# Peptides against a protein of PDB entry 4GXB: the designs that were tried, part 9

Target 1, 277 residues: chain A of PDB entry 4GXB
Amino acid sequence: VPTEEVSLEVLLSNGQKVLVNVLTSDQTEDVLEAVAAKLDLPDDLIGYFSLFLVREKEDGAFSFVRKLQEFELPYVSVTSLRSQEYKIVLRKSYWDSAYDDDVMENRVGLNLLYAQTVSDIERGWILVTKEQHRQLKSLQEKVSKKEFLRLAQTLRHYGYLRFDACVADFPEKDCPVVVSAGNSELSLQLRLPGQQLREGSFRVTRMRCWRVTSSVPLPSGSTSSPGRGRGEVRLELAFEYLMSKDRLQWVTITSPQAIMMSICLQSMVDELMVKKS

## One batch from the design tools (peptide; made by RFdiffusion4, then SolubleMPNN)

Design b1_p9_2_s1 (from b1_p9_2, 5 letters changed)
Fold by OpenDDE base, seed 5:
Structure b1_p9_2_s1 (fold): chain B 277 residues (1-277), chain A 9 residues (1-9)
Amino acid sequence: as target 1 above (277 residues)
Amino acid sequence: ELVFENPVF
């Protein structure tokens, strides 16, 4: 694409639009800096955020596709998909809530975290009790952003990224699950027929490895799952998990977001490595 | 297929 100045829309987690003037040749960091400048986010806080490619659902929810890589050109990455459903979203890109302390000391950082957290609660990414919800609403009404975040930090799945409903082979084959990534784990929530909601936790530190596979199902005559057209690419995330002492088992998640799940795993691993160094 | 080894395992 020839280098030209363009207007690029970047969304916050709450759907707020940030318009930036960038070059088509600007890389991810350049665009991120432009967004930061537009928001008046200081340079030292830019590293706490990333740009993500998402698909906006009909209800306005975001399905995360992947993190934009450093070498990518965000304008090209989003426009090449030729669908208005795809958006670029700014979101915090760290997992440890301790880093919130650095971000929330700045007014803009605080606002970004607040907006993201409100959105995550509204979308059910952060799990709240009725009483907690009442408390959060009270704080929201008071516009007490710091207190809101401090309470939110204590909540179940705070800082997690929730994926679309998918399928796993755990605890049984073809089990419908909702996967969330955060706190150095993959959380698999499932409800089997006639059973209560169950959650499995897979800590990253117990994953020996993981893989992403892409396959095209052979037109096998039988089980056309009604929703997937014949010939759709099937993505899977599989990880080898230490279930018990000296017992490794593969767990496989079938999801269009397998790539994003892998990115989350890598990101969590990277953060853990930084903490160990 | 992409395989990732976990250094924090």
Scores: peptide ipSAE 0.569, ipTM 0.966, DockQ to the pose 0.901
Fold by OpenDDE base, seed 1:
Structure b1_p9_2_s1 (fold): chain B 277 residues (1-277), chain A 9 residues (1-9)
Amino acid sequence: as target 1 above (277 residues)
Amino acid sequence: ELVFENPVF
């Protein structure tokens, strides 16, 4: 792509648009710096955020596709898809809420975390009781951003990334599940027929390994799920999990977001490695 | 197939 000056739209988690003027040849960090400058985010806080490629759904929700890598050209990465559904989103890129303390010391950082958290609650990514929701709403009305975040940090799935409904082979074959990544785990929420909502927690420290697989289903006449076009690539994330002492079992998640799930696993592992050092 | 080994296992 020829090097040209272009206007690039980057969204915050709440859908706020940030327009930046960049070069088509600018790498992910260059674009991130441009966004930070536009927001007046200080340089020392840039590393707490990343750019993500997402698909915007009809309801305005974001389906995370992948994290943009350092060597990528965000303009090319998004425009090459030739679909207006794809967006670039700025989001915090760490898992441990302890890092919120560093970000919250700055007004802009505080605002970013606040906006993201409000959005995550509104989208049901963070799980709240009725009473907690009332408390959060009261704090939001008072614009008490720090207090809001302190309360939010105690909530179930704070800091998690929630994926689209998909299928897993656990606890049984072809189980509809909602996967969320955070707190060094994959959370699998499911409701079996006639049962209450259940959550399975798969801690990263109990995963020996994981893999991403892509396959093209053979045109088997009968089991084309309505909506999977003939020839759609099936993505799977599989991980080998220590279920009990000396018992490893593979768990497989079938999802178009398998790549993003793998990125989350790697990111959580990387953060844990930093803490061990 | 890409297999990722977990160093924190």
Scores: peptide ipSAE 0.568, ipTM 0.966, DockQ to the pose 0.909
Fold by OpenDDE base, seed 2:
Structure b1_p9_2_s1 (fold): chain B 277 residues (1-277), chain A 9 residues (1-9)
Amino acid sequence: as target 1 above (277 residues)
Amino acid sequence: ELVFENPVF
């Protein structure tokens, strides 16, 4: 691709648009730096954020596709998809909320975390009680961003990424689940017929390995779910989990976001490795 | 197929 100056749109978690002038040949870090500069985020905080490729849904929600890799050209990566649904999103890229302390010391960092957290709550990624929601709204009305974040940090699934509803083979085959990644785990929320909402927690430290597979389903003559066109690639994330002492079991999640889930797992593992060193 | 071994296991 010829090197040209282009305008690239990068979204924040709340849908705020950040327009940056970059070269088509700029790599992910170059674009990230341009976004940081546009936001007046200091250089020492850039490493706490990453660029993600997402698909914007009709309701304005983001389905995370993958993290943009260092060697990628974000402009090319997003435009090559030839769909306006695909966007680049800036989001924090660490899991341990302790790192929030570093980020929120800066006004811009604080604003980014705040906007992300508000969005995550609004989207139901962070789980809140009625009372907690009231408290959060009060703090939001007062524009007390630090206090808002401190409260949010205590909430269930703070810092998690929530994926689109998908299917797992646990606890039963073809079980509809909502997967969330965070706090060194995959959380699988499910509701079986006639049962209350259940959550299965799969800690990364109990995963021996994981795999991502892609397959083309054979045209089964039966009910194409209305959203799966003929020929759609089926992606699966499978992980081998230590269920009990000396008992490993494979758990398989079928999701178009299997790649993103794998990226989350790797990222959580990497962060844990840093803490162990 | 991509397989990832977990070093923190």
Scores: peptide ipSAE 0.570, ipTM 0.966, DockQ to the pose 0.930
Fold by OpenDDE base, seed 4:
Structure b1_p9_2_s1 (fold): chain B 277 residues (1-277), chain A 9 residues (1-9)
Amino acid sequence: as target 1 above (277 residues)
Amino acid sequence: ELVFENPVF
């Protein structure tokens, strides 16, 4: 693509649009810096955020596709998909809520975390009771963003990324599940017929390894998951998990977001490594 | 196929 100046739209978690003027040849960091400058986010806080490629769903929710890599050209990455449903989103890129303290010291950082948190609650990524929801609404109306975030930090799945409904082979084959990544784990939520919502927690520290695979289903395969067109590439994330002492078991998740799940795993591992060093 | 070994296992 010839180098030219273009207007690029970057969304916040709440759908707020940030327009930046960049070059088509600008790399991910260049675009991120441009977004930060537009928002008046200080340079020392840029590293707490990343740009993500997402697919916007009909309800305005975001299905995360992947994190944009440093070498990528965000303008090219998003436009090459030739679909308006694909967007670039700014989101925090760390897992430990302790890093919120650094970000919250700045007004812009505070606003970004607040907007993301409100959105995550509204979308059901952060799990809240009816009473907690009432409290949060009251705080949103009457209290500072800082106080709102302090309460939110105590909530279940705060800081998690929630994926679209998919299928896993655990606890049973072809089990519909909702996967969330956060706090150094994958959470698998499932509801079996006639049963209450169950959650399986898979801690990253108990995963020996993981793999991403792609396959093309044979046309005759009866596993027509409703909504996948015939011949679509099937992506899977599999991880080998320490279920008990000296017992490793593979768990396989079939999801178009398998790559994003793997990115989350790697990111959580990287953060844990930094803490151990 | 991409395989990742976990150093924090």
Scores: peptide ipSAE 0.569, ipTM 0.966, DockQ to the pose 0.898

Design b1_p9_2_s2 (from b1_p9_2, 5 letters changed)
Fold by OpenDDE base, seed 2:
Structure b1_p9_2_s2 (fold): chain B 277 residues (1-277), chain A 9 residues (1-9)
Amino acid sequence: as target 1 above (277 residues)
Amino acid sequence: EIVFENPVF
């Protein structure tokens, strides 16, 4: 691709648009730096954020596709998809909320975390009680961003990424689940017929390995779920989990976001490795 | 298929 100066749109979690002038040949870090500069985020905080490729849904929600890799050209990566649904999103890229302390010391960092957290709550990624929601709204009305974040940090699934509804083979085959990644785990929320909402927690430290597979389903004459066109690649994330002492079991999640889930797992593992060193 | 071994297992 010829090197040209282009305008690239990068979204924040709340949908705020950040327009940056970059070269088509700029790599992910170059674009990230441009976004940081546009936001007046200091250089020492850039490393706490990453660029993600997402698909914007009709309701404006983001389905995370993958993290942009260092060697990628974000402009090319997003435009090559030839769909306006695909966007680049800036989001924090660490899991341990302790790192929030570093980020929120800066006004811009604080604003980014705040906007992300508000969005995550609004989208139901962070789980809140009625009372907690009231408290959060009060703090939001007062524009008390630090206090808002401190409260949010205590909430269930703070810092998690929530994926689109998908299917797992746990606890039963073809079980509809909502997967969330965070706090060194995959959380699988499910509601079986006649049962209350259940959550299965799969800690990364109990995963021996994981795999991502892609397959082309054979045209089964049966009901294509609305939206899976003929020939859609089926992606699966499978992980081998230590269920009990000396008992490993494979758990398989079928999701178009299997790649993103794997990226989350690797990212959580990497962060844990840093803490162990 | 891509398999990832977990060093923190």
Scores: peptide ipSAE 0.580, ipTM 0.968, DockQ to the pose 0.930
Fold by OpenDDE base, seed 3:
Structure b1_p9_2_s2 (fold): chain B 277 residues (1-277), chain A 9 residues (1-9)
Amino acid sequence: as target 1 above (277 residues)
Amino acid sequence: EIVFENPVF
């Protein structure tokens, strides 16, 4: 692509549009800096955020495709898909809520975390009781952003990224599940017929390894995935998990977001490595 | 197939 000045739209979690003038040749960090400048986010807080490629669903929800890598050209990455449903989203890129303290000290950082958290609650990514929801709404009405976040930080799946409904081979083969990544784990939520909602928690520290695989199902094969046309690429994330003492078991998740799940795992591992250093 | 070994295991 020739180097040209272009207007690039970057969305916040709440769908707010940030328009930045960038070069088509600007890399991910260049675009991120431009977004930060547009928002008046301090340079020392830029590292707490990343740009993500997402697919906007019909309901306006974002299906995360992947994190944009350093070498990428965000303008090219999004426009090359030739679909208006693909967007670039700014989101926080750390997992430990302790880092919120650094970000919240700045007005812009606070606003970004607030907007993201409100959106995550509205989308059901953060799990709330009726009473908690009432409390959050009260704080929202008062525009008490810091208090809102402090309450939100205590909520189940705060800071998690929720994926689209998919399939896993745990606890049973071809089990419909909702996967969420956060707090150094993958959470697999499922409801078996006639049973209550169950959650499997898979801590990253108990994963020996993980893999992403891509396959093309045979045309004659029963596509177990609802809505996948015959011939679509099947992506899987599998991880080898320490279920008990000296007992490793593979768990496989079949999802179009397998790459994003793997990115989350790597990101959580990286953050844990920083804490150990 | 891409396999990632976990250093924090």
Scores: peptide ipSAE 0.578, ipTM 0.967, DockQ to the pose 0.929
Fold by OpenDDE base, seed 4:
Structure b1_p9_2_s2 (fold): chain B 277 residues (1-277), chain A 9 residues (1-9)
Amino acid sequence: as target 1 above (277 residues)
Amino acid sequence: EIVFENPVF
């Protein structure tokens, strides 16, 4: 693509649009810096955020596809897909809520975390009771953003990324599940017929390894997951998990977001490594 | 197939 100046739209978690003028040849960091400048986010806080490629669903929710890599050209990456449903989103890129303290010291950082948190609650990524929801609404109306975030930090799945409904082979084959990544774990939520919602927690520290695979299903294969067209590439994330002492078991998740799940795993591992060093 | 070994296992 010839180098030219273009207007690029970057969305916040709440759907707020940030328009930046960049070159088509600008790399991910260049675009991120442009977005930061537009928002008046200081340079020392840029590293707490990343740009993500997402697919916007009909309800306005985002299905995360992948994190944009440093060498990528965001304008090319998004436009090459030739679909308006694909967007670039700015989101925090760390897992430990302790890093919120650094970000919250700045007004812009605080606003970004606040907007993301409100959105995550509204979308059900952060799990809240009816009473907690009432409290949060009251705080949203009457209280400072800091106080809102401090309460939110205590909530279940705060800071998690929630994926679209998919299928896993755990606890049973072809089990519909909702996967969330956060706090150094994959959370698998499922509801079996006639049963209450169950959650399986898979801690990253108990995963020996994981793999991403792609396959083309045979036309005659009976497992038509509702909504996938015939012949679509099937992506799977599998991880080998320490279920008990000296007992490793593979768990396989079939999802078009398998790559994003793997990115989350790697990111959580990287953050844990930093803490151990 | 891409396999990732976990150093924090």
Scores: peptide ipSAE 0.579, ipTM 0.967, DockQ to the pose 0.899
Fold by OpenDDE base, seed 1:
Structure b1_p9_2_s2 (fold): chain B 277 residues (1-277), chain A 9 residues (1-9)
Amino acid sequence: as target 1 above (277 residues)
Amino acid sequence: EIVFENPVF
């Protein structure tokens, strides 16, 4: 792509648009710096955020596709898809809520975390009781951003990334599940027929390994899930999990977001490695 | 197929 000046739209988690003027040849960090400058985010806080490629759904929700890598050209990465539903989103890119303390020291950082958290609650990514929701709403009305975040940090799935509904082979074959990544785990929420909502927690420290697989299903007349066109690539994330002492078992998640799930796993592992050093 | 080994296992 020829080097040209272009206007690039980057969204916040709440859908707020940030327009930046960049070069088509600018790498991910260059674009991130441009966004930070536009927001007046200080340089020392840039590293707490990343750019993500997402698909905007009809309801305005974001389906995360992948994190943009350092060597990528965000303009090219998004425009090459030739679909307006693909967007670039700025989001915090760490898992441990302890890092919120660093970000919250700055007004802009505080605002970013606040906006993201409000959005995550509104989208049901963070799980709240009725009473907690009332408390959060009261704090939001008072614009008490720090207090809001402190309460939010205690909530179930705070800091998690929630994926679209998909299928897993656990606890049984072809189980509809909602996967969320955070707190060094994959959380699998499911409701079996006639049962209450259940959550399975798969801690990263109990995963020996994981893999992403892509396959093209053979045109078998019977098993095309409604909505999977003939020839759609099937993505799977599989991880080998220590279920009990000396017992490893593979768990497989079938999802178009398998790549993003793998990125989350790697990111959580990386953060744990930093903490161990 | 790409397999990722977990160093924190």
Scores: peptide ipSAE 0.578, ipTM 0.967, DockQ to the pose 0.911

Design b1_p9_2_s3 (from b1_p9_2, 5 letters changed)
Fold by OpenDDE base, seed 3:
Structure b1_p9_2_s3 (fold): chain B 277 residues (1-277), chain A 9 residues (1-9)
Amino acid sequence: as target 1 above (277 residues)
Amino acid sequence: TEVFENPVF
């Protein structure tokens, strides 16, 4: 692509549009810096955020595809897909809520965390009771952003990324699940017929390894998953988990977001490594 | 297939 000045749209979690003028040859960090400048986010806080490629759903929700890598050209990465449903989103890129304290000290950082958290609650990524929801609404009405975040930090799945409904081989084969990544774990939520909601927690520190695989399903006449046309690539995330003492078991998640799940795992591992150093 | 070994395991 020839180097040209272009207008690039970057979305916040709440769908707010940030328009930046960049070069088609600008790398991810260049675009991130341009977005930060547009928002008046200080340079020392840029590292707490990343750019993500997402697919916007019909309801306006975002399906996270992947984190944009350092060598990528965000303009090319999004436009090459030739679909308007693909967007670039700015989101916080750390897991430990302790880092919120650094970000919240700045007005712009506070606003970004607030907008993201409101969106995550509205989308059901953060799990909220009726009473908690009432409290959050009250704080939102008062525009008490710091207090809102402090309450939100105590909520279940705060800081998690929620994936689209998918399938796992745990606890049973072909089990419909909702996967969320956060707090150094993968949470697998499922509701079996006639049963209460169950959650399986898979801590990263108990994963020996993981892998992402792609396969082309053989045209078997059994359309098992509704909505996947014949010939779609099947992506799987598999991890080897320490279920009990000296008992390793592979768990496999079949999801179009398997790559994003793997990115989350690596990101959580990286953050844990920093804390150990 | 790329396998990622976990250093925090």
Scores: peptide ipSAE 0.552, ipTM 0.962, DockQ to the pose 0.880
Fold by OpenDDE base, seed 1:
Structure b1_p9_2_s3 (fold): chain B 277 residues (1-277), chain A 9 residues (1-9)
Amino acid sequence: as target 1 above (277 residues)
Amino acid sequence: TEVFENPVF
């Protein structure tokens, strides 16, 4: 792609649009710096955020596709897909809520975390009781952003990324699940027929390894999944998990977001390594 | 297929 000046749209978690003028040759960090400058985010806080490629759903929700890597050209990465459904989103890129303290010290950082958290609650990524929701709404009406975040930090799945409904082979084969990544775990929420909502927690520290695989299903005459066209690539995330002492078992998640799940696992591992150092 | 080994296991 020839080097040209272009206008690039970057979205916040709440759908707020940030327009930046960049070069087509600008790498991810260059674009991130441009977004930070547009928002008046200090340079020392840029590292707490990343750019993500997402697919915008019809309801305005974001399906996270992947994190943009340092060597990527965000303009090329998004435009090469030739679909208006794909967007670039700015989001915090750390897992430990302790890092919120650093970001919240700045007005812009506080606003970004607040907007993201409000959006995550509204989208049901953060799980709240009726009473908690009432308290959060009261704080939102008062525009008490710090108090709002302090309460939110105590909530179930605060800081998690929620994925689209998919399928796992745990606890049973072809089990519909909703996967969320955060707090050094993969949370698998499932509802079996006639049962209450259950959550399985898979801690990263108990995963020996993981892999992402892609396969093209053979044209089996069985219309098993009505919506998958013939030849659609099937992505799977598999991880080997320590179920009990000296018992490893593979768990496989079938999802178009398998790559993003793997990125989350690696990111959580990396953060844990930093804390151990 | 690339397998990622977990250093924090």
Scores: peptide ipSAE 0.552, ipTM 0.962, DockQ to the pose 0.867
Fold by OpenDDE base, seed 4:
Structure b1_p9_2_s3 (fold): chain B 277 residues (1-277), chain A 9 residues (1-9)
Amino acid sequence: as target 1 above (277 residues)
Amino acid sequence: TEVFENPVF
């Protein structure tokens, strides 16, 4: 692609559009800096955010595809997909809520965290009771962003990334699940017929290893999931988990977001390593 | 297949 100046759209979690003028040859960090400048986010806070490739759903929700890599060209990455459904999104890129304190000290950082958190609650990524929701709405009406975030930080799945409904082989084969990543774990939520919502927590510190695999299903195979077109690549995330003392078991998640799940695992591991050092 | 070993395991 020839180097030229282009207007690139970057979305916030709430769908707010940020237009930046960049070169087609600008790398991820260059684009991120341009977005930060447009938002008046200080340089010392840029590292708390990343650019993500997402697919926008019909309801405006985002399905996270992957994090944009450092040497990647965001303009090329998004346009090469030749679909208007794909967007670039700015989101915080850390897991420990303690880092919120650094970001919240700045007005722009506070606004970004607030907007993201509101969106995550509205989308059901953060789990709230009816009473908690009422309290959050009251704080939102008062525009008390700091208090809103402090309350939100106490909520279940605060800071988690929620994935699209997919399938796992745990607790049973071909079990429909909703996976969320956060707080150094993968949370698998499932509802079996006639049963209450159940959650399985898989702590990263109990995962010996993980892998992403790609396969092409055989044309004749009854893919029981009605929505996947014939011949679509099947992605799987598998991790070997310490279920009990000296008992390792593989858990496999079948999802088009398997790559993103793996990125989340690596990111959580990296953050834990920093804390241990 | 790429396997990632977990250093915090």
Scores: peptide ipSAE 0.552, ipTM 0.962, DockQ to the pose 0.888
Fold by OpenDDE base, seed 2:
Structure b1_p9_2_s3 (fold): chain B 277 residues (1-277), chain A 9 residues (1-9)
Amino acid sequence: as target 1 above (277 residues)
Amino acid sequence: TEVFENPVF
């Protein structure tokens, strides 16, 4: 692609648009710096955020596709898909809420975390009770962003990334699940017929390994679910999990977001490695 | 297929 100046739209988690002028040849970090500059985010806080490729759903929700890599050209990465559904999103890229303390010391950082957290609650990524919701709304109405975040940090699935509904082979084959990544785990929420909502927690520290596979399903003559076009690539994330002492079991998640799940796993592992050093 | 070994296992 010839190098030219272009306008690139980057979204915040709440859908706020940030327009930046960049070169088509600008790499991910260059674009991230441009976004930071546009927001007046200080340079020392840039590393707490990343750019993600997402697909905007009809309801305005984001389906995370992947994190943009360092060598990528964000303009090319998003425009090459030739669909207006694909967007670039700025989001925090760490898992430990302790890092919020560094970010929220800055007004812009605080605003970004606040906006993201509000959005995550509104989208049901963070799980809240009725009372907690009331408290959060009260703080939101008062624009008490720090207090809002402090309360939010205590909530279930704070800092998690929630994926679109998908299928796993755990606890049973072809089990509909909602996967969330955060706090060094994959959380699998499921509701089996006649049962209460259940959550399976898969701690990263008990995963020996994981893999992403892609396959083209053979045209099964049976009813393709209305959303899977003929010839759609099936992505799977499989991880080998220590279920009990000396018992490893593979768990497989079938999801178009398998790549993103893998990226989350790697990111959580990387953060844990930093903590162990 | 890419397999990732977990160093924190």
Scores: peptide ipSAE 0.551, ipTM 0.962, DockQ to the pose 0.927

